# Designs tried in a protein design run: peptides against a protein of PDB entry 4X86. Part 73

Target 1, 56 residues: chain A of PDB entry 4X86
Amino acid sequence: EGPQLLLSEAVSRAAKAAGARPLTSPESLSRDLEAPEVQESYRQQLRSDIQKRLQE

## One batch from the design tools (peptide; made by RFdiffusion4, then SolubleMPNN)

Design b2_p28_5_s2 (from b2_p28_5, 14 letters changed)
Fold by OpenDDE base, seed 4:
Structure b2_p28_5_s2 (fold): chain B 56 residues (1-56), chain A 28 residues (1-28)
Amino acid sequence: as target 1 above (56 residues)
Amino acid sequence: SAAALQALIEEQERQALALFEAWQARVA
């Protein structure tokens, strides 16, 4: 339950903003970041952080 | 608040970048 945000998209956006580029390949990065367990961990973190900020 | 939302966005961007850098260090 809850919104499913793409970890790969978040990392891509952050890396682009910082001028960082994968030294191997963007495909390798995407493959690793799209692993279900990694994606779910990020989603849980984001949900938790949102809940904390709602208290402010 | 709007300020809290902006802070959240910025923190998520920092965390995402840190993850990228950690990945980079592992595979390159």
Scores: peptide ipSAE 0.364, ipTM 0.765, DockQ to the pose 0.592
Fold by OpenDDE base, seed 1:
Structure b2_p28_5_s2 (fold): chain B 56 residues (1-56), chain A 28 residues (1-28)
Amino acid sequence: as target 1 above (56 residues)
Amino acid sequence: SAAALQALIEEQERQALALFEAWQARVA
């Protein structure tokens, strides 16, 4: 899956596991998660974290 | 290692939740 799907899925899974729900609307959350700067930041974070653990 | 993979998964979940909480704090 692409970066947007990874971010959306990660947030959905984490929020569900914590019993958290958007106070405004799920649509508002989805819209904000689609922001390029947010998606790219998360993608870079994931790549960096994977690289740090590659040799473990 | 398998342990490292599990640690990565857990860290990603924590980071994703933090993002959600930061968003919630901004818009709610």
Scores: peptide ipSAE 0.360, ipTM 0.765, DockQ to the pose 0.598
Fold by OpenDDE base, seed 5:
Structure b2_p28_5_s2 (fold): chain B 56 residues (1-56), chain A 28 residues (1-28)
Amino acid sequence: as target 1 above (56 residues)
Amino acid sequence: SAAALQALIEEQERQALALFEAWQARVA
């Protein structure tokens, strides 16, 4: 899975777990999550967090 | 460890939810 899928899945899981639903539409959320800057930020964040946990 | 993995998952969920909430606040 690419960064976009990772981000979209993470947001979906988190929102579902919290009982939250998009007030606009799931499609609009997915579209906005595809923004390159958003994707890259999340990718780097995840990579960094994983590395931090691995060294514990 | 399994504990570290669980902590990572929970942190990612918190961050993902925050992103969702920020998005929602912007568009709705």
Scores: peptide ipSAE 0.358, ipTM 0.763, DockQ to the pose 0.598
Fold by OpenDDE base, seed 3:
Structure b2_p28_5_s2 (fold): chain B 56 residues (1-56), chain A 28 residues (1-28)
Amino acid sequence: as target 1 above (56 residues)
Amino acid sequence: SAAALQALIEEQERQALALFEAWQARVA
């Protein structure tokens, strides 16, 4: 799974857990999450967080 | 550690939810 799937899955999982649903459409959400800068930002955050937790 | 892994998972979910809520606020 690439960054797009990782971010999409994370958002989907979190929204589901909170009982939240897109008010417009799932497709519009997916489209916006596909923005490269958004995906890369999330990937970097995840990578950084994992590295920190590996020390524990 | 197991505790660290759980904390990581929870933090990622919080971040993902915040992103969703920010998006929702923008488009809705």
Scores: peptide ipSAE 0.345, ipTM 0.756, DockQ to the pose 0.583

Design b2_p28_5_s3 (from b2_p28_5, 13 letters changed)
Fold by OpenDDE base, seed 1:
Structure b2_p28_5_s3 (fold): chain B 56 residues (1-56), chain A 28 residues (1-28)
Amino acid sequence: as target 1 above (56 residues)
Amino acid sequence: SAAALAELQAEQARQALALFEEWQRRVA
């Protein structure tokens, strides 16, 4: 049901891969990204994008 | 297919990175 990765996990992986570091503490970043409304928006966006790709 | 999954994962990673970068700009 929806994406397997939480937004916080996805961002952490992407940031690590890019060698980017947060300007604030990693705890602050995680807290912001773990907000339910943020995660829901991310889920919706992913679903939409995936559906578009599959329809091409 | 494996290729399809790779594309989806890549897209997810790009979106996550964009969000991270936006977050950095806002807290800078």
Scores: peptide ipSAE 0.062, ipTM 0.499, DockQ to the pose 0.629
Fold by OpenDDE base, seed 5:
Structure b2_p28_5_s3 (fold): chain B 56 residues (1-56), chain A 28 residues (1-28)
Amino acid sequence: as target 1 above (56 residues)
Amino acid sequence: SAAALAELQAEQARQALALFEEWQRRVA
């Protein structure tokens, strides 16, 4: 349960949209962003943001 | 609404970009 968008995917999309390139390979970036604690923090933030928007 | 979802999408993208930039600073 939770948002479908993984942090690694979100960062990839954001970087592409901004025309930014990581200093390391995309694979390295994805690997680092796939850390469970990092993804969980992002999930919590995303859930919170969604809840706030629904309550506006 | 669709507009609200679009705004949320934009905010999430900005947050992701900020994390990306922070990550770059840490690993560079």
Scores: peptide ipSAE 0.063, ipTM 0.501, DockQ to the pose 0.660
Fold by OpenDDE base, seed 3:
Structure b2_p28_5_s3 (fold): chain B 56 residues (1-56), chain A 28 residues (1-28)
Amino acid sequence: as target 1 above (56 residues)
Amino acid sequence: SAAALAELQAEQARQALALFEEWQRRVA
């Protein structure tokens, strides 16, 4: 199935680490980033990145 | 290796941040 890390969670962690704040509510950001097509694209990228690193 | 995992985590964070910034530009 692959990694089950939500894009919304990843973005939240990254934003927090960078000291960035959403211009809209965190809830709105999470809603948009939880869209199935967006989440699936992120999952595919993550899987691809992992595979590339394992082959190095 | 531990180093490889750390680099992967860093890349994930960078990708997520880029998406966050793009999202802000679109909805602001």
Scores: peptide ipSAE 0.067, ipTM 0.503, DockQ to the pose 0.603
Fold by OpenDDE base, seed 2:
Structure b2_p28_5_s3 (fold): chain B 56 residues (1-56), chain A 28 residues (1-28)
Amino acid sequence: as target 1 above (56 residues)
Amino acid sequence: SAAALAELQAEQARQALALFEEWQRRVA
């Protein structure tokens, strides 16, 4: 599968893979990570990282 | 390349995990 574009999904998958569990419900974690400003920052970072890798 | 994309995804996973851990510290 391609790179994760949603922060909430990326965190959920990473946490599951590492065996980590949220202190609250998964739904609560997703809600917090889906805040527009947080998601936008992640999107910008992801885009920047992809561009950097393509130039290397 | 496929290798580059795999590396990028691995980095994203590490970054996401770090963010998750920071979140846990805040809500603990």
Scores: peptide ipSAE 0.063, ipTM 0.497, DockQ to the pose 0.783

Design b2_p28_5_s4 (from b2_p28_5, 13 letters changed)
Fold by OpenDDE base, seed 5:
Structure b2_p28_5_s4 (fold): chain B 56 residues (1-56), chain A 28 residues (1-28)
Amino acid sequence: as target 1 above (56 residues)
Amino acid sequence: SAAALQALIEEQERQALALFEEWQARVA
């Protein structure tokens, strides 16, 4: 278990905040970022980062 | 704290942006 945040949403928010725009189709980006293994890796990283912050 | 939470959010956004940029470099 752990945080269930969408990587695609995180990238979307980050890109918006930075004023960045995809150089290719947003659909291609979404497809790649929504891959289960990629999403799981992101979840693990997020969980780890949260734990680090809590231990500070 | 609110500051700690904001720092966490910003870190995640930085990581997400880096991934986005790496993706663009690969496919563009």
Scores: peptide ipSAE 0.174, ipTM 0.661, DockQ to the pose 0.623
Fold by OpenDDE base, seed 2:
Structure b2_p28_5_s4 (fold): chain B 56 residues (1-56), chain A 28 residues (1-28)
Amino acid sequence: as target 1 above (56 residues)
Amino acid sequence: SAAALQALIEEQERQALALFEEWQARVA
């Protein structure tokens, strides 16, 4: 329930849009960013941000 | 509003990029 966008996917998209490339492999980046605690924190932040924007 | 949604998307991209930069700093 709630936002389902993965942090790793968000970072990948943002980096691509900015023309930035990982110094290591994309797979390594994904592995680090897919840690459960990191993903959960991102999900909570995203949900909070959405709620704030809806109240503006 | 459409403007609010666009602002949200842009903010998410900025946040994601910042996290990418932080990660780069750790592994570089």
Scores: peptide ipSAE 0.181, ipTM 0.660, DockQ to the pose 0.658
Fold by OpenDDE base, seed 3:
Structure b2_p28_5_s4 (fold): chain B 56 residues (1-56), chain A 28 residues (1-28)
Amino acid sequence: as target 1 above (56 residues)
Amino acid sequence: SAAALQALIEEQERQALALFEEWQARVA
């Protein structure tokens, strides 16, 4: 339930749009951003933001 | 609205980029 976009995917898209590249490695970035607690926090924030926008 | 949806998308990208930059500063 809720948005299924991974945080790692969101960061990748944003980084590409800004022309930014990881200074360490894409793999280490993915490892950190795919941690369950980090992903869940992002999902909850995204859901909250969506709900706020829908109420406008 | 369409405008609200676009604003949401842009906000998501800004937040993701900020997180990326914070991560870079920490681990690089």
Scores: peptide ipSAE 0.177, ipTM 0.658, DockQ to the pose 0.636
Fold by OpenDDE base, seed 1:
Structure b2_p28_5_s4 (fold): chain B 56 residues (1-56), chain A 28 residues (1-28)
Amino acid sequence: as target 1 above (56 residues)
Amino acid sequence: SAAALQALIEEQERQALALFEEWQARVA
């Protein structure tokens, strides 16, 4: 339902748009963002936000 | 609509950026 980008892709795009760069290694960031529980939490948050937008 | 989709994408990017900043504060 609606835009459902992978968390790693969303963070990468947002960081680049803001001119932000990782202070640690890009590999460390990718490892943390690719954790299944992190991705699932993000998906649920997006789903909830989309539903709210459709109802207002 | 295209406008509604764009708004959702922009909100997603704002939340993704916040998560990135929180991550950096934790691991850097």
Scores: peptide ipSAE 0.187, ipTM 0.666, DockQ to the pose 0.617

Design b2_p28_6_s1 (from b2_p28_6, 12 letters changed)
Fold by OpenDDE base, seed 1:
Formats: C-alpha cells, sequence, structure tokens
Structure b2_p28_6_s1 (fold): chain B 56 residues (1-56), chain A 28 residues (1-28)
C-alpha cells in the first residue's frame, strides 16, 4: 500500500514540538489538513522519499 | 500548499517553526 502516517497527525506532533497553537481553531486547521488533495500531495512526497525534507 | 495552510492558521512565524519541526520529524 504505502505510508500510513497522516498529515494531520504529523502536523499535530510538529505543532506540539514547536509550542505553536492555531490562531483560528484546531477544528478549522484539521479541516484544511484533511482535504483529499492536501493529504495526497503529502503522501506522494512521503512515498517518494520519506527521509527528504518535505516541500509542500 | 502546506506552508500556505500553516501560515493561514498559525501566522508566518509560528508556521515556520511548525514546518521546521515537521521536517525534523519526517527526517527520521
Amino acid sequence: as target 1 above (56 residues)
Amino acid sequence: LLREILERHFGPEAAERVLRELKELLAK
């Protein structure tokens, strides 16, 4: 199949590590991150080279 | 695209920090 890590989960972990909280709302951010095209673009890059810095 | 989303919700400065952490997280 492919990578199973969701972008929303990755961003959640990253935001926590950065000590960053959304100015809008967690729900609004999640909605945008859950957009099919966003997740697919992320998955494609991750699948291509999981060890490279994500450029999106 | 991801940067735009993060900047919209976090602001440019925090978005940059989040992206940095995200890249480190995915680097393994």
Scores: peptide ipSAE 0.662, ipTM 0.926, DockQ to the pose 0.594
Fold by OpenDDE base, seed 3:
Structure b2_p28_6_s1 (fold): chain B 56 residues (1-56), chain A 28 residues (1-28)
Amino acid sequence: as target 1 above (56 residues)
Amino acid sequence: LLREILERHFGPEAAERVLRELKELLAK
């Protein structure tokens, strides 16, 4: 169980769509994104009904 | 928090673009 899409994967997809590449190493970015509080915040947003409605 | 991370790694302009795309992903 867990988020449907990990933040790191979501950012990877978003960065690709944006045509953006990090100025730092991909590993460094992943390390920051994998911090528990960061992933949890993302999970909450992902599952938020309010956010879901706002996105519609 | 996420914005700060992205700005650190991408710079402010690219981070904004990434955040925009990420928002679209959140919309599903």
Scores: peptide ipSAE 0.663, ipTM 0.926, DockQ to the pose 0.619
Fold by OpenDDE base, seed 2:
Structure b2_p28_6_s1 (fold): chain B 56 residues (1-56), chain A 28 residues (1-28)
Amino acid sequence: as target 1 above (56 residues)
Amino acid sequence: LLREILERHFGPEAAERVLRELKELLAK
């Protein structure tokens, strides 16, 4: 239950919508986004207040 | 934290655009 979209997938969709491509390798970006603490922070922000907490 | 990661990989301007789109995706 709750939000199912992983951060890495959300960023991929957002980057596509923005027409943005990383200056680094996609693999290096994915590695940073897949860090456990990053994904957990993202999940907590979704549950708390997406619009207010996403800026962290 | 997320902003820092995005700026590292996209630069500040593109990172801001990505964050904007991310908010729109999650606000549906």
Scores: peptide ipSAE 0.663, ipTM 0.926, DockQ to the pose 0.543; fails the geometry check
Fold by OpenDDE base, seed 4:
Order: C-alpha cells, then sequence, then structure tokens
Structure b2_p28_6_s1 (fold): chain B 56 residues (1-56), chain A 28 residues (1-28)
C-alpha cells in the first residue's frame, strides 16, 4: 500500500471489506475507475492527503 | 469525482460504506 496502489485495487479491497457488490457489471466499474483523469486525481490525492480529499 | 462514480455503480448507501472502508484502508 502506497503511492503505487491502483485506485481500482483499493476500491476492490474496500468493496470486499464493505461486503458491497456493484449494481452494474464489475467491468463497467473498473472501466470508470481506470479513466486517466480518475486515476491521476487519486494519485494526487494520495500523495497529498487521501483522507481529506477522498470524498471529492 | 470518486463519490460520484461509486454512487453510480453501488448506490448511495453502499457507496458510503465503500468510501468508509477505503478511508480506513488508506489510513494505515
Amino acid sequence: as target 1 above (56 residues)
Amino acid sequence: LLREILERHFGPEAAERVLRELKELLAK
């Protein structure tokens, strides 16, 4: 876990812990999470303070 | 942005649970 952790992997772990399953296909969720702007935003937030910016 | 994506795919209740777990996961 750290700056190299992919958003999709982090969400997968979190969803598993929450017992949550998507209403859509897992593939569609992954596709949205893998969008370049989404992953870049995640990396920036993680490097600064993911706890404070996660809800954006 | 992330919340919007999660709510789209999980619904608001489950998205909130996922976000909570995500915060705990990344807090270490």
Scores: peptide ipSAE 0.663, ipTM 0.925, DockQ to the pose 0.567; fails the geometry check

Design b2_p28_6_s2 (from b2_p28_6, 13 letters changed)
Fold by OpenDDE base, seed 3:
Structure b2_p28_6_s2 (fold): chain B 56 residues (1-56), chain A 28 residues (1-28)
Amino acid sequence: as target 1 above (56 residues)
Amino acid sequence: MLREILERHFGPEAAERVLRALKELLAK
């Protein structure tokens, strides 16, 4: 059983590591990332090996 | 889905860096 991480939290950590800040409002980005279909897509890609198959 | 969102909010270059960082985050 692997660790689970919400997409919004994962992106927050990744953006910090990348030194990237959104050109839009943080609230706007969070709204898009919190869409149920987006989170589910992320979870599916993670289960299928996001390292190899992450696409859009 | 994710790439499109990131490019919308970060731009294409920064979005690519975020995606790379995400892969590293999950690599352990």
Scores: peptide ipSAE 0.659, ipTM 0.926, DockQ to the pose 0.550
Fold by OpenDDE base, seed 1:
Structure b2_p28_6_s2 (fold): chain B 56 residues (1-56), chain A 28 residues (1-28)
Amino acid sequence: as target 1 above (56 residues)
Amino acid sequence: MLREILERHFGPEAAERVLRALKELLAK
């Protein structure tokens, strides 16, 4: 986990925990979450301080 | 960036719940 965990996987787990289902297609959500710049921003926050609240 | 994506796909209320769950998941 940590910096190795993909954002799309993390969001999938979080959405299940939150009981949230997307208004759009799962495919469109995955496409946005898998964008390189999105994953990179997420990874940078994790590397900085995993215990800090994400503010992206 | 992440918040905007979540709000687009879940709406603002559910997006907030997802973000909260995400923060708890990563708070190891």
Scores: peptide ipSAE 0.656, ipTM 0.925, DockQ to the pose 0.596
Fold by OpenDDE base, seed 4:
Structure b2_p28_6_s2 (fold): chain B 56 residues (1-56), chain A 28 residues (1-28)
Amino acid sequence: as target 1 above (56 residues)
Amino acid sequence: MLREILERHFGPEAAERVLRALKELLAK
């Protein structure tokens, strides 16, 4: 899993691992995750150290 | 930013579990 992994895909995998399902529609969640500013923030965290920065 | 989105859609408890799982996935 490198810096090219999309946030939506990462969250999908994480939600599955956590056994979590959204209270809203999956489509609405995907729409929010696909916002360019959100994806860019995620990419930056991956480049620096996502485990230390994944709090926003 | 991500936490706020996850809390909006999952609630605070599940959002925390998702974030934890995400950290574990990306550690590999």
Scores: peptide ipSAE 0.656, ipTM 0.925, DockQ to the pose 0.558; fails the geometry check
Fold by OpenDDE base, seed 2:
Structure b2_p28_6_s2 (fold): chain B 56 residues (1-56), chain A 28 residues (1-28)
Amino acid sequence: as target 1 above (56 residues)
Amino acid sequence: MLREILERHFGPEAAERVLRALKELLAK
């Protein structure tokens, strides 16, 4: 179990909310975000942040 | 890692806005 939100989906939502569009192609950005190590790093940070909040 | 990717594709200013928006989305 744990956070299931994909990084690519999260960034897509965040970019929309921020009114930001990539200077590169969307496909190029997606390719970088789809790297397994990038997704895993994001998941770990998300889990860590949740744990910190629960301890407050 | 994520910051570097966002800065590459959005530039530093927009990347910061995206990161801020991301934190807000996760805070719910």
Scores: peptide ipSAE 0.657, ipTM 0.926, DockQ to the pose 0.632

Design b2_p28_6_s3 (from b2_p28_6, 12 letters changed)
Fold by OpenDDE base, seed 5:
Structure b2_p28_6_s3 (fold): chain B 56 residues (1-56), chain A 28 residues (1-28)
Amino acid sequence: as target 1 above (56 residues)
Amino acid sequence: RLREILERHFGPEAAERVLRELKRLLAE
């Protein structure tokens, strides 16, 4: 855990905790989450204010 | 964009649960 956690990994953990399974495929979801702009936005949110609610 | 991705893959209800847990994880 922490600011170093990749978005895809964080979502994986969150989905597990939520008891949620993708309607598509894990691979498809992972591909979308690994898009550079998505990961960068996530990183920026963590860098700017990790305490704020994620609103992306 | 993240919310939209999650809603696309999980549906709106499950996506909200995932986001809630994600926020919890990041707060730890």
Scores: peptide ipSAE 0.680, ipTM 0.930, DockQ to the pose 0.619
Fold by OpenDDE base, seed 1:
Structure b2_p28_6_s3 (fold): chain B 56 residues (1-56), chain A 28 residues (1-28)
Amino acid sequence: as target 1 above (56 residues)
Amino acid sequence: RLREILERHFGPEAAERVLRELKRLLAE
């Protein structure tokens, strides 16, 4: 959990919770989610959210 | 870009549900 959680894992958990399954292959989805810029954007947003909580 | 990826793979409706759950997970 926290900043160490990969986007692909987070999406996997979210999709499970939503009862959603990809129309494409799971491997194709993972490949798109593993793009460095996508992961970095996710990490930055996650860190920002955590920092907001710490500053309350 | 994440929304675009999810819509590509899940479709718009399911992508929205996934995003909602993702936000919930990250709020924990």
Scores: peptide ipSAE 0.680, ipTM 0.931, DockQ to the pose 0.779
Fold by OpenDDE base, seed 2:
Structure b2_p28_6_s3 (fold): chain B 56 residues (1-56), chain A 28 residues (1-28)
Amino acid sequence: as target 1 above (56 residues)
Amino acid sequence: RLREILERHFGPEAAERVLRELKRLLAE
């Protein structure tokens, strides 16, 4: 949790909480979430103001 | 970018719910 939580894991937890399941395979979703620029942007927002800036 | 990914995989409605929960999760 917090800065130590990978985006893919965070999304997994969020999706579970939302009762949402991907229309695609979990592997396909993880592949997209694990793109270097996506993960880096996530970490930057996490260290800044995620509540206001998570809009990508 | 994240919203686009989520909408691709979940659809727009579910993606919004996931984003909401994500923001709540990260606020803990």
Scores: peptide ipSAE 0.682, ipTM 0.930, DockQ to the pose 0.565; fails the geometry check
Fold by OpenDDE base, seed 4:
Structure b2_p28_6_s3 (fold): chain B 56 residues (1-56), chain A 28 residues (1-28)
Amino acid sequence: as target 1 above (56 residues)
Amino acid sequence: RLREILERHFGPEAAERVLRELKRLLAE
């Protein structure tokens, strides 16, 4: 796990863990999650969290 | 925006659970 993990993959794992299935088509959800700004925001948050932990 | 996307596709209750697990993944 790291900054290279795609948001779509992370959401897939999270949804499985939560026992949640989308009410819409999986393809529709994937399209929304693939928006560049959404993916980048997630990557930045993940990177920031990793950096914070490494500094501790 | 992510919360809005998840609520659209999962509903508010399930979206909250998904977000909780997503944050757990960040903490790993």
Scores: peptide ipSAE 0.679, ipTM 0.931, DockQ to the pose 0.757

Design b2_p28_6_s4 (from b2_p28_6, 13 letters changed)
Fold by OpenDDE base, seed 5:
Structure b2_p28_6_s4 (fold): chain B 56 residues (1-56), chain A 28 residues (1-28)
Amino acid sequence: as target 1 above (56 residues)
Amino acid sequence: RLREILERHFGPEAAERVLRALKELLAK
């Protein structure tokens, strides 16, 4: 239960909307975003208050 | 940590735009 959108997927959509492409590589970015602690922090903040900006 | 990751991969300007877009996508 709870928010299930992966951070990597959300960032992918956001990057597209922002017209931004990573300078490194999509794979490198995805690897960083898939770190368990990063995803969990995102999920926690998303669940607590979607209106707040991420501070990580 | 997310901001640091985004700035590393996108640069500070684009990272800010991505973060703003992320908020908009989630705040539907």
Scores: peptide ipSAE 0.677, ipTM 0.928, DockQ to the pose 0.559; fails the geometry check
Fold by OpenDDE base, seed 4:
Structure b2_p28_6_s4 (fold): chain B 56 residues (1-56), chain A 28 residues (1-28)
Amino acid sequence: as target 1 above (56 residues)
Amino acid sequence: RLREILERHFGPEAAERVLRALKELLAK
């Protein structure tokens, strides 16, 4: 996985692995994950240290 | 903020599982 992977895609893969489905619509979740601040924080953490837990 | 988003959409228990899976996915 690299810094070019979208957060929404990563969460989709993670949710599948976890067997988790959103209580809301997938579209609503995607909209929240597509917020520029959220995606940038994810990208920064990914480039800095992928072993760190994603916060915020 | 990501945790807050996930908890809103998945609930706290499933959000924790998603975060754990996310960490493992990215660490591969």
Scores: peptide ipSAE 0.674, ipTM 0.927, DockQ to the pose 0.594; fails the geometry check
Fold by OpenDDE base, seed 1:
Structure b2_p28_6_s4 (fold): chain B 56 residues (1-56), chain A 28 residues (1-28)
Amino acid sequence: as target 1 above (56 residues)
Amino acid sequence: RLREILERHFGPEAAERVLRALKELLAK
């Protein structure tokens, strides 16, 4: 099956930790992060090696 | 593509901070 962590959730946590807020809108950001190809790419990298630096 | 999305919505500096935070979170 694989990891269940959603990219949008991970970014939300990261943005909070970084003290960063989107310049556009939370909804616009979420829409882009919810793109199937973006989530799948993230999932593949996470599945492959969670310790490696994520790059997209 | 993730970096591009983050830079579009946060700007280059904040996007870099978000990416750094993301990598730290994923390291658990």
Scores: peptide ipSAE 0.677, ipTM 0.929, DockQ to the pose 0.579; fails the geometry check
Fold by OpenDDE base, seed 2:
Structure b2_p28_6_s4 (fold): chain B 56 residues (1-56), chain A 28 residues (1-28)
Amino acid sequence: as target 1 above (56 residues)
Amino acid sequence: RLREILERHFGPEAAERVLRALKELLAK
């Protein structure tokens, strides 16, 4: 349950918006972003932010 | 940890811009 946003996709969009390109290979960046603990931390933070906004 | 990953791959300046853009995207 909850938002199912992938960190790798979010970073891809953010990098595009920022006009930023990785100095390393895109594959190397994706590998780091796909680490389960990194993705889960992102999901938890996103959920927390949404909950905070609902209670404002 | 995300900041560290972004700085490793983008450098500190671009990483900061990416993080800012990410916050803007999430703010909708």
Scores: peptide ipSAE 0.675, ipTM 0.929, DockQ to the pose 0.663

Design b2_p28_7_s1 (from b2_p28_7, 13 letters changed)
Fold by OpenDDE base, seed 5:
Structure b2_p28_7_s1 (fold): chain B 56 residues (1-56), chain A 28 residues (1-28)
Amino acid sequence: as target 1 above (56 residues)
Amino acid sequence: LLAELVAQNEAYAAEIVKAYLEAGLLER
């Protein structure tokens, strides 16, 4: 699949791939990663990375 | 390249997972 637009989803998938699970709950992990400021930073990073690749 | 973008994105997520493992917030 393509790059995950949500940081929470990216990390969730990476955790599953690594065989890692939240000590508390998936919801607790997602809550931290879905914080607006965190997601916005991720969105900007992803946008920047896309632009870099388009310039290749 | 799309493949490079995806790989970079996945590597980034993996680094976060590693950090959470080291912090004891994720476990295997």
Scores: peptide ipSAE 0.665, ipTM 0.914, DockQ to the pose 0.878
Fold by OpenDDE base, seed 3:
Structure b2_p28_7_s1 (fold): chain B 56 residues (1-56), chain A 28 residues (1-28)
Amino acid sequence: as target 1 above (56 residues)
Amino acid sequence: LLAELVAQNEAYAAEIVKAYLEAGLLER
């Protein structure tokens, strides 16, 4: 699979791969990571990383 | 190139998971 466009999805998948689970619920974890300012920061980071790879 | 991007992205997510584990917000 390719890179995850959503931070919440990236972390969710990483947690599952590590055998880690939230104490409350998956939705609680996702809620924090889906905050607009958090997602926007992630989007900018991902975009920058993509551009760097395209220049190789 | 894509593989490098994916690996970097997965490593980043793994670091966040580690932080949540250390904070007691995630558990194994």
Scores: peptide ipSAE 0.668, ipTM 0.915, DockQ to the pose 0.828
Fold by OpenDDE base, seed 4:
Structure b2_p28_7_s1 (fold): chain B 56 residues (1-56), chain A 28 residues (1-28)
Amino acid sequence: as target 1 above (56 residues)
Amino acid sequence: LLAELVAQNEAYAAEIVKAYLEAGLLER
């Protein structure tokens, strides 16, 4: 499918694959991962990784 | 190329899951 553009979605899918579930709620987990500064850092990281792979 | 990118992305997410498990924020 491709890399997940949202960190919250990437972690959610990884958690499901590992059989892990939030102790509180999915919304609580997503809230931390959807914080603007966290998402922006992830976006920059993802962009960097894409650029590195394109330069291989 | 794309496959490696996806694998790297998934590995990164898995490490975050591991950290949350160890912190008791996720459980199996």
Scores: peptide ipSAE 0.662, ipTM 0.913, DockQ to the pose 0.873
Fold by OpenDDE base, seed 1:
Structure b2_p28_7_s1 (fold): chain B 56 residues (1-56), chain A 28 residues (1-28)
Amino acid sequence: as target 1 above (56 residues)
Amino acid sequence: LLAELVAQNEAYAAEIVKAYLEAGLLER
């Protein structure tokens, strides 16, 4: 698949790949990663990374 | 291009997972 547009999804997949799981509820972790300010920062980072690659 | 973007994205997510493991927020 392509790059994950959601930080929560990216981390979720990475955690599963590493065999890691939350000590608390998955919902608690997702809530932190889905916070608007966190997601917006991730979105800007992702956009920047895409632009850099397109300039190669 | 796409493969590189995906790899970078996955590496970033993996670093976050590592940090959470070290912080005791995730476990294996």
Scores: peptide ipSAE 0.662, ipTM 0.913, DockQ to the pose 0.905

